# Peptides against a protein of PDB entry 4CIC, part 177

Target 1, 148 residues: chain A of PDB entry 4CIC
Amino acid sequence: KVSTKGHYGVQAMFDLAQHFGEGPVSLKSIAERQGLSEPYLEQLIAVLRKAGLVKSVRGAQGGYILAREPRDIKVGDIIRVLEGPIAPVESVSQDDPEHSLKFDFSVTKSVWEKVKKSIEEVLDSITLADMLKDAEEAQMAQGYMYYI
Target 2, 147 residues: chain B of PDB entry 4CIC
Amino acid sequence: KVSTKGHYGVQAMFDLAQHFGEGPVSLKSIAERQGLSEPYLEQLIAVLRKAGLVKSVRGAQGGYILAREPRDIKVGDIIRVLEGPIAPVESVSQDDPEHSLKFDFSVTKSVWEKVKKSIEEVLDSITLADMLKDAEEAQMAQGYMYY

## One batch from the design tools (peptide; made by RFdiffusion4, then SolubleMPNN)

Design b2_p25_4_s4 (from b2_p25_4, 14 letters changed)
Fold by OpenDDE base, seed 4:
Structure b2_p25_4_s4 (fold): chain B 148 residues (1-148), chain C 147 residues (1-147), chain A 25 residues (1-25)
Amino acid sequence: as target 1 above (148 residues)
Amino acid sequence: as target 2 above (147 residues)
Amino acid sequence: SSEKLRREEEKKKKEEEELEKELEE
């Protein structure tokens, strides 16, 4: 499962992609458009900036921009930065020492590794540019429904 | 993400698959082999039984058996029974009504739907029989390393 | 109702605090 952090991180990055080439976007404007709290968005942006996915621009028209083109940012890159490696199973805290029978259930582990690989393949196949294209196609489809 | 419940549910079902055709298995024996608490396993088995994946056998040699052959039980079936539909995103409680700007972010939703579909396809492609085969192959491979 | 709004704000604040904890871990 993708956490709320991962979900909102993808939304914030998508907002920055929609404004790519228009200059810096304020956190306030992203928060308003995406329905996010400004403090929460500040924390997300700090992590994304440290990972080199976002750049801060200083000045009166300061804010944030994508550090790379939308086509060079995968959804998988955003998720890995915000959540770390895709874990298909919630880490059963290895710390229950007594029932830490390391049943190295190699077989059950292999099932979860297959799930992990499948999620990674999907998320690494989708760029912010693909999301922009899908948004344009959806807007055109809605526009056609209003004229009929 | 699969919860601990889903993970242990798959382990318990796999244990029952390993003993399929040998008769009923006690919860105690499953708990011991799988490193699970017996009370937790009882809760899992109750859900799996209600869903018709497991049968209870009564008597002195009573216990549990798979309700179907291992080839007829997908990992996806076990997960759906224990966790419900595969949700790729933690449900941000839709209940924030004001910022329920249903930004029907159709685009972000479509990303998660693709992830969901991919997970479902993987989990529905793996049966308990496939897991049994993989276990046999792993045992043979280990046996060859010891010689 | 002002009480409903206060409960929603307290819930949001708690969700933000939980998210902050998840960020610090």
Scores: peptide ipSAE 0.020, ipTM 0.765, DockQ to the pose 0.015
Fold by OpenDDE base, seed 1:
Structure b2_p25_4_s4 (fold): chain B 148 residues (1-148), chain C 147 residues (1-147), chain A 25 residues (1-25)
Amino acid sequence: as target 1 above (148 residues)
Amino acid sequence: as target 2 above (147 residues)
Amino acid sequence: SSEKLRREEEKKKKEEEELEKELEE
């Protein structure tokens, strides 16, 4: 599962993608559009900035921009920055060290590894540019429904 | 993410699959083999039984068996019984009703739906019989490394 | 109703505090 942090991080990055090329966007404006608290968004943006996905612009019209083009940012990149490696199972404290030594070919482990790989493949196949395109297509479809 | 409940549920069902055709297995024996607490396993088995994936056998040699053949039980079936529908995102209380009315073609929602579909496809492609086969292949591979 | 608005604001504040805790863990 993607955490709330991952979800909101993708949402914030998508907002920045929608404004890419228009200049810096204020955290306040992102928070208002995305329904996020400004303090929470500050924390998310700080992590994303440290990872080099977002840049801060200083000045009177200061704010944030994507550090890369939307096509060069995968959803998987955002999730890995915010959550770390995709874990298919919640960390069962499998730290019971005694069972650790058997080559526990946990057939169950192999199932979860397959799930992990599948999630990674999906998230790495979607860029912010793909999301922008999907949004445009959806807006056009809505516009057509208003004209019928 | 699969919860601990889902993980242990699959583990318990796999243990029952390994003993399928041998008769009823005691909860104690499953708990010992799988490293689970017996009380926790009782809760899991109760849910799985109610869902018709497991049957209880009564008597002196009483216990539990799979209600279906291992080939007829998908990992996805076990997870759906224990956790409900696969949620790709932790339940953000998106119950903010006011934003609900906009056809929020949340492009983000579509991303998570793709992830959900991918997880479902994987889990529905794996049966307990597939897991048994994988275990046998792994044991053979280990046996060949010891010779 | 002013009471409904206050409850919605308190709910929003609690959800924000829970989200802040999830970020610290």
Scores: peptide ipSAE 0.021, ipTM 0.760, DockQ to the pose 0.013
Fold by OpenDDE base, seed 3:
Structure b2_p25_4_s4 (fold): chain B 148 residues (1-148), chain C 147 residues (1-147), chain A 25 residues (1-25)
Amino acid sequence: as target 1 above (148 residues)
Amino acid sequence: as target 2 above (147 residues)
Amino acid sequence: SSEKLRREEEKKKKEEEELEKELEE
């Protein structure tokens, strides 16, 4: 499962993508548009900035911008930055070595690896540019429904 | 993510598949083979039984069996029984209607729906029979390396 | 009502604490 952190991170990055080329966006404006708390968004943006997905701009019109073009940022990149590697199964606490799942049946592990690979392929196939395009197409479709 | 419940449920069901046709298997024996606590396995089996994936057999040689052939049980069926519908995102508590993710941007939702669909396709493409075959192939491959 | 505002602030603080806990895991 994608965590709330991953979900909101993708939303925040998508908001920045929608404003790409318009200059820096304030955290407040992102928070308001995305329904996020500003403090929470600040934490997310700090992680994304450290990973080089977002840049801070200083000044009176300061804020944040995407560090790369929307086409160069995959959803998978955002998720990996915020959550780490995609884990298809919740980590059973490795800590009880005696209940070492000795029968980590290579077969069950193989099932989860297939799931992992499938998730990675999907998330790595979607860029922020693809999301922008999908949003535009959806808006156009809604616009056409109002003119009919 | 698949929960621990889903993971162990698949393991328990796979154990039952390996013994399919041999008669009922005791919970104790499944627990020992799969590294599960017997009480936890009892809870899992109760859910799986209620869903009609497992049958209980009464008697001196009592225990549990698969209710259907391994080929007729998908991994996705097991997961859906134990966890419900595959949710790609942890349910942000729907409860605050005012923090209704107004911008549940149809686009972000679409991303997660694509992930969900992909997971479902994978899990629905794998049966317990496929897992049995993979296990046999792996054992054969190990046997050939020792030779 | 001041009580409603206080409850909303407490709820928001609890959500922040839960979120901070999720960030530490």
Scores: peptide ipSAE 0.020, ipTM 0.767, DockQ to the pose 0.014
Fold by OpenDDE base, seed 2:
Structure b2_p25_4_s4 (fold): chain B 148 residues (1-148), chain C 147 residues (1-147), chain A 25 residues (1-25)
Amino acid sequence: as target 1 above (148 residues)
Amino acid sequence: as target 2 above (147 residues)
Amino acid sequence: SSEKLRREEEKKKKEEEELEKELEE
């Protein structure tokens, strides 16, 4: 599962992508548009900034921008920054090394590794630019439904 | 993420698959082989039984069996029974329907739906029979390294 | 109205605390 942190992180990054090239966006404006608390967004942005996905701009029109073009940021990159490596299973404490459990554990582990790989492939196939395009297409489709 | 419940549920079902055709398996024996607590396994098996994936057998050799052949049980079926529909995102409370958030929400939702579909495709492509085959192949590979 | 607002604020605060916990984990 993608955590709430990952979900909102992708939303915040997508908001920054929508405003890419328009200059710095305030945290307040992102929070308002994305329905996020400003303090929570500040924590998310701090992590994203430290990872080099977001850049802070100082000044009267200060705020945040994407550190890279939307085409150069994958959803998978955002998730890996916020959540770390994609773990398909919650970490069951690997504690008891002794018993014959190793083999059955290996087969089930292989299942989860296949799931992990599949998630990674999907998330690494989607850029913020792809999301922008999908948003534009959806807006155009809605606009056409009002004109018919 | 697959929950601990889903993970251990797949392990328990795989144990039952390994013993399929040998008769009923006791919860105690599954718990011992899978490193699970017997009370926890009892809860898992109760859910799996109610969903018709496992059958209880009564008697002196009582226990549990798969209700279907290993080839007819997908990992996805087990996960859906234990966890419900595969949710790629932890349930962010969908509460506030009002604001202009709908559109941005729709694009991000589409991303997660793609992830969901991909997970479902993987989990529905793997049967307990496939897992049995993978286990046999792994055992054979280990056996050959010792000669 | 005041109780509803207080409940919504408490709910928001709990959601924020849960989100902060998820950020620390």
Scores: peptide ipSAE 0.021, ipTM 0.770, DockQ to the pose 0.014

Design b2_p25_5_s1
Fold by OpenDDE base, seed 3:
Structure b2_p25_5_s1 (fold): chain B 148 residues (1-148), chain C 147 residues (1-147), chain A 25 residues (1-25)
Amino acid sequence: as target 1 above (148 residues)
Amino acid sequence: as target 2 above (147 residues)
Amino acid sequence: MDFISSYEPSEEERKEVIERLRREA
């Protein structure tokens, strides 16, 4: 399960990928295109910048760019930066010690580990470059449907 | 992401699977074995019963049984009953209209759909019978390490 | 940071799933 933070983080990173090589984009422009509040995006970008996935560019045309090529940024990397390790099960908060009997029954744990692995494999198999390609293919398909 | 409810639901269902064919088990016994509160388990079992995954047996030796054979109950079925459809992304609650711009950018949606599909495939590939087999294999492996 | 905020399925979605599983029973 991806939080809203992870979801919007991937959207923002994808927007930056679409403009990769065109120079820095303003947070305002990203927010407008992605339907995000600028203050919320500032928080996301701050985390992504600290993780080295984005760079701030100073100047009159200042803004943000991807710190790496789109092919070198996995969706899984974005998610891990924003949300931490992919957990298949909600961590039972330690606060209820009586229910916190980690009867991690070995078999049930194995089920969740399989789920975790599957999620990780999917998210690590998708780069921003793959997303760009998918977007281009979708646009071409729409273009072809208008010509038929 | 599986909630605590889904996690404990799978544990409770697995406990019932381990006792399948032995007759009804009390909620108390399941709660004790699985480290669950009895009231919490009652809530889980009520949902599972309504979904037809468990049956209540009345009488002096009353309790609960699986309504189906362990091979006919997928982990995915249990999760769907307890948690609803597997959602890879938190539904942005409609309550904040300003942030609820469902810019479901088609490409990002596709990513989450791939995640959803992967989770569903995994959970639907595992039955309670598979879990029983895995438990037996684990017990045998432990037994062999003691020799 | 709990990565999976509790998607509490809407009561409606839960009902639909329960009804589907009842039909499959």
Scores: peptide ipSAE 0.059, ipTM 0.775, DockQ to the pose 0.433; fails the geometry check
Fold by OpenDDE base, seed 2:
Structure b2_p25_5_s1 (fold): chain B 148 residues (1-148), chain C 147 residues (1-147), chain A 25 residues (1-25)
Amino acid sequence: as target 1 above (148 residues)
Amino acid sequence: as target 2 above (147 residues)
Amino acid sequence: MDFISSYEPSEEERKEVIERLRREA
């Protein structure tokens, strides 16, 4: 599962991808377009910047840009930076704090590892460039529905 | 991510699968073998029973059995019963309670739907019978290392 | 509780990914 942090992080990175080559984008503008809390977005961007996925541009037209081309940024890398390894099982449940999920059971662990691998494969197969393409295709499809 | 509920639920169902055909298993014995809290296991079993994956047997040798053969129980079915629909993204974060993850953005939604589909395909491809087979193979492999 | 809980990477795994990304940049 992707947390809110991962979800909003991908959304923010996608917004930056849509504006790639147009110059720096303000956090305020991203927050407004994506329906995000600006303070929360600041935390996400700080992590993404530290990881080298985003660059800060200083000046009157300052803001943030992608540090790489959209094709060179996998969704999986965004998630790993924000949330770390794609873990299929939570280590701590609120419902049973005394029982650390010691995945001591090898067979059940293997099930979750298969799930983890599957998630990683999907997320590593999708770049921000793929997302941009999908968005363009969706817009074209909507445009054709209005002309019919 | 699988919650503790999903994890322990699969573990408990696997224990019942290992004893399938041997008669009813007590919750105490499952809890002891699987390292689970008995009260927590009672909650899990109650849900699994209501969903028709487990049956309760009454009597002095009472307990629980699988309601179906291990081959007819997918891991995905166990997870759906315990946790509901496999959601790729948490609906509520502890960090931002005010922002319900409104997946209003179609493209990001499509990413998460792909993840969801992938998880579902994996979990629906694994039965308790497959898990039993994997356990047997692992035991045989360990036995050969001692020789 | 929703099945898909938040990813909590180990600090080590997070560092490894960041280091990899820095090397690829």
Scores: peptide ipSAE 0.230, ipTM 0.825, DockQ to the pose 0.098; fails the geometry check
Fold by OpenDDE base, seed 4:
Structure b2_p25_5_s1 (fold): chain B 148 residues (1-148), chain C 147 residues (1-147), chain A 25 residues (1-25)
Amino acid sequence: as target 1 above (148 residues)
Amino acid sequence: as target 2 above (147 residues)
Amino acid sequence: MDFISSYEPSEEERKEVIERLRREA
């Protein structure tokens, strides 16, 4: 499962992609448009900035921009930065002996590795540019429904 | 992510598949072989039994068996029974207003639906019979390395 | 008919199964 952190991170990055080329966007404006808390967004943006996916612009019209073009940022890259490696199984805390995955059975492990690979392939096949295109197509389709 | 419940459920079902046709297996023996706590396994087996994936056999040599042939049980079926529908995103509890997914943006939703579909396709493509075959192949490969 | 969604065992059903299995042991 993608955590709330990963989900909101993709939303925030998509908002920055929609404004790519228009200059820096304030965290407040992203938070308002995406329905995110500003403090939570600050934490996400700090991680994304450290990973080099986002840049901070200083000044009165300061804020954040994508550090790369939308086509050069995969959804998988955002998720890996925010959540780390895609894990198909929840990490059982080693400290709970009742729930310790004591036996990594090779066969069951192979099932989860297949799931992991499949998730990675999907998330690495989708860029922020693909998401922008999908949004434009959806907006055009809605526009046609209002004129009928 | 598959929860610990889903993970252990697949392990327990695979153990039952390995013993399919040999008669009922005790929960204790499954727990020992799979490194599971017996109380936790009891909870898993209860759910799997209610879903009709496992049968209980009564008597002195009682225990559990697969309710169907290993080829007729998908990993996806086990996961759906134990965890419910495969959700690619953690359900944000509606009760935490700070974390409420207020905006189901159609575009971001489509990304997660693609992930969901991909997970479902993988898990529905793997049966307990496929897992048995993979185990046999792995055992043969290890046997050839010792010689 | 999504048969799977309706059959989450209640916490009570889980407790009953544990108690039954403890009696059979």
Scores: peptide ipSAE 0.021, ipTM 0.754, DockQ to the pose 0.046
Fold by OpenDDE base, seed 1:
Structure b2_p25_5_s1 (fold): chain B 148 residues (1-148), chain C 147 residues (1-147), chain A 25 residues (1-25)
Amino acid sequence: as target 1 above (148 residues)
Amino acid sequence: as target 2 above (147 residues)
Amino acid sequence: MDFISSYEPSEEERKEVIERLRREA
C-alpha cells in the first residue's frame, strides 16, 4: 500500500513536472491545483527537498522546481523518500510485541517479498516523464471525443 | 500492503494445507503452531469458512479442513476474502472527508491501478500448493546442510 | 536574481514548519 503521504507526494511532484522549465511554482498554486492543504504540502515538499528531488527558488517569484528532469525521477524514488522502504505487510504496531508478525515462517515471508519486489519494479518503471506523456495522451483522447 | 489479518489468514490456511488429507485440525493446534491467538484465529476461520475456503468438521475429532485442494486456493483468494479488493493506496479514514484521496487525477490513479494489478498478478500466481512445495524445498535444503 | 537554493532545509526549518503546522491544526 502507498500511504496518503506517498499519494499526495506523487501528485505534488507531478504538478511540478507539468511546470518543469516554466520557472518556480508556489506551494499555494500546487495546493490549489492538486486539492491539497497548503500546510500538508509544505511538509511533503520539505522532505522532498531534503532528499534532493525538489529545489527551493528564492526571490520575488520564488517557489519550488524539480531538482532533476522528469525522466530522471521515478515514482519509486518519490515513494521511498516519503515512506521509506516499501513494506509489503503492515508492520503490527510495536505495542503488541506478543503478536509481532514473527515472519518466522520462511514460506509466508517469501510471498510478501515477491509482492514487495513486484511493487518496487512497477514504481521504478514509471517516471514523471511517463506520467506527463500519459496525461497528454489522455487530453488528446478527450479532445478527439469533443470533435466527433 | 497486506494487513495483519491477511498475513495471519495466509499462515492459517498454509497450516491447513500442510495437514490436508490428514483429517480435521483443531483451531488450538493451528494457533499453537502458527503463533496466533486462538480468539483471533477463530475470527479469521469464521470469515474463511463463510467464503467457502475452509470447512468445519463436527464430532469428537472435529476441527477445520481446507474446502478445496491446496492447488485450487490462490493466496489472492485468501487476501480478497479477508481484506476485500486489494487497495494500492491506503484509503484515508472516512473521518477527514475533505482530504479524501480524490483520485481526480486520472494519471495518478493509473499509477496506483498498475500497482494494484501487479499485486493481484503476484498473489493470484501463488497457490497453497506452491507454498507447500517451497516449504519442502526449504526443508530439503536445510537437511542437506546438516549432513 | 532568483537563487536556486540547493541547501537542504535545516533541521530547524523543518522543525519550524512542523511546529507551525501543529499550531494551525
Scores: peptide ipSAE 0.014, ipTM 0.737, DockQ to the pose 0.013

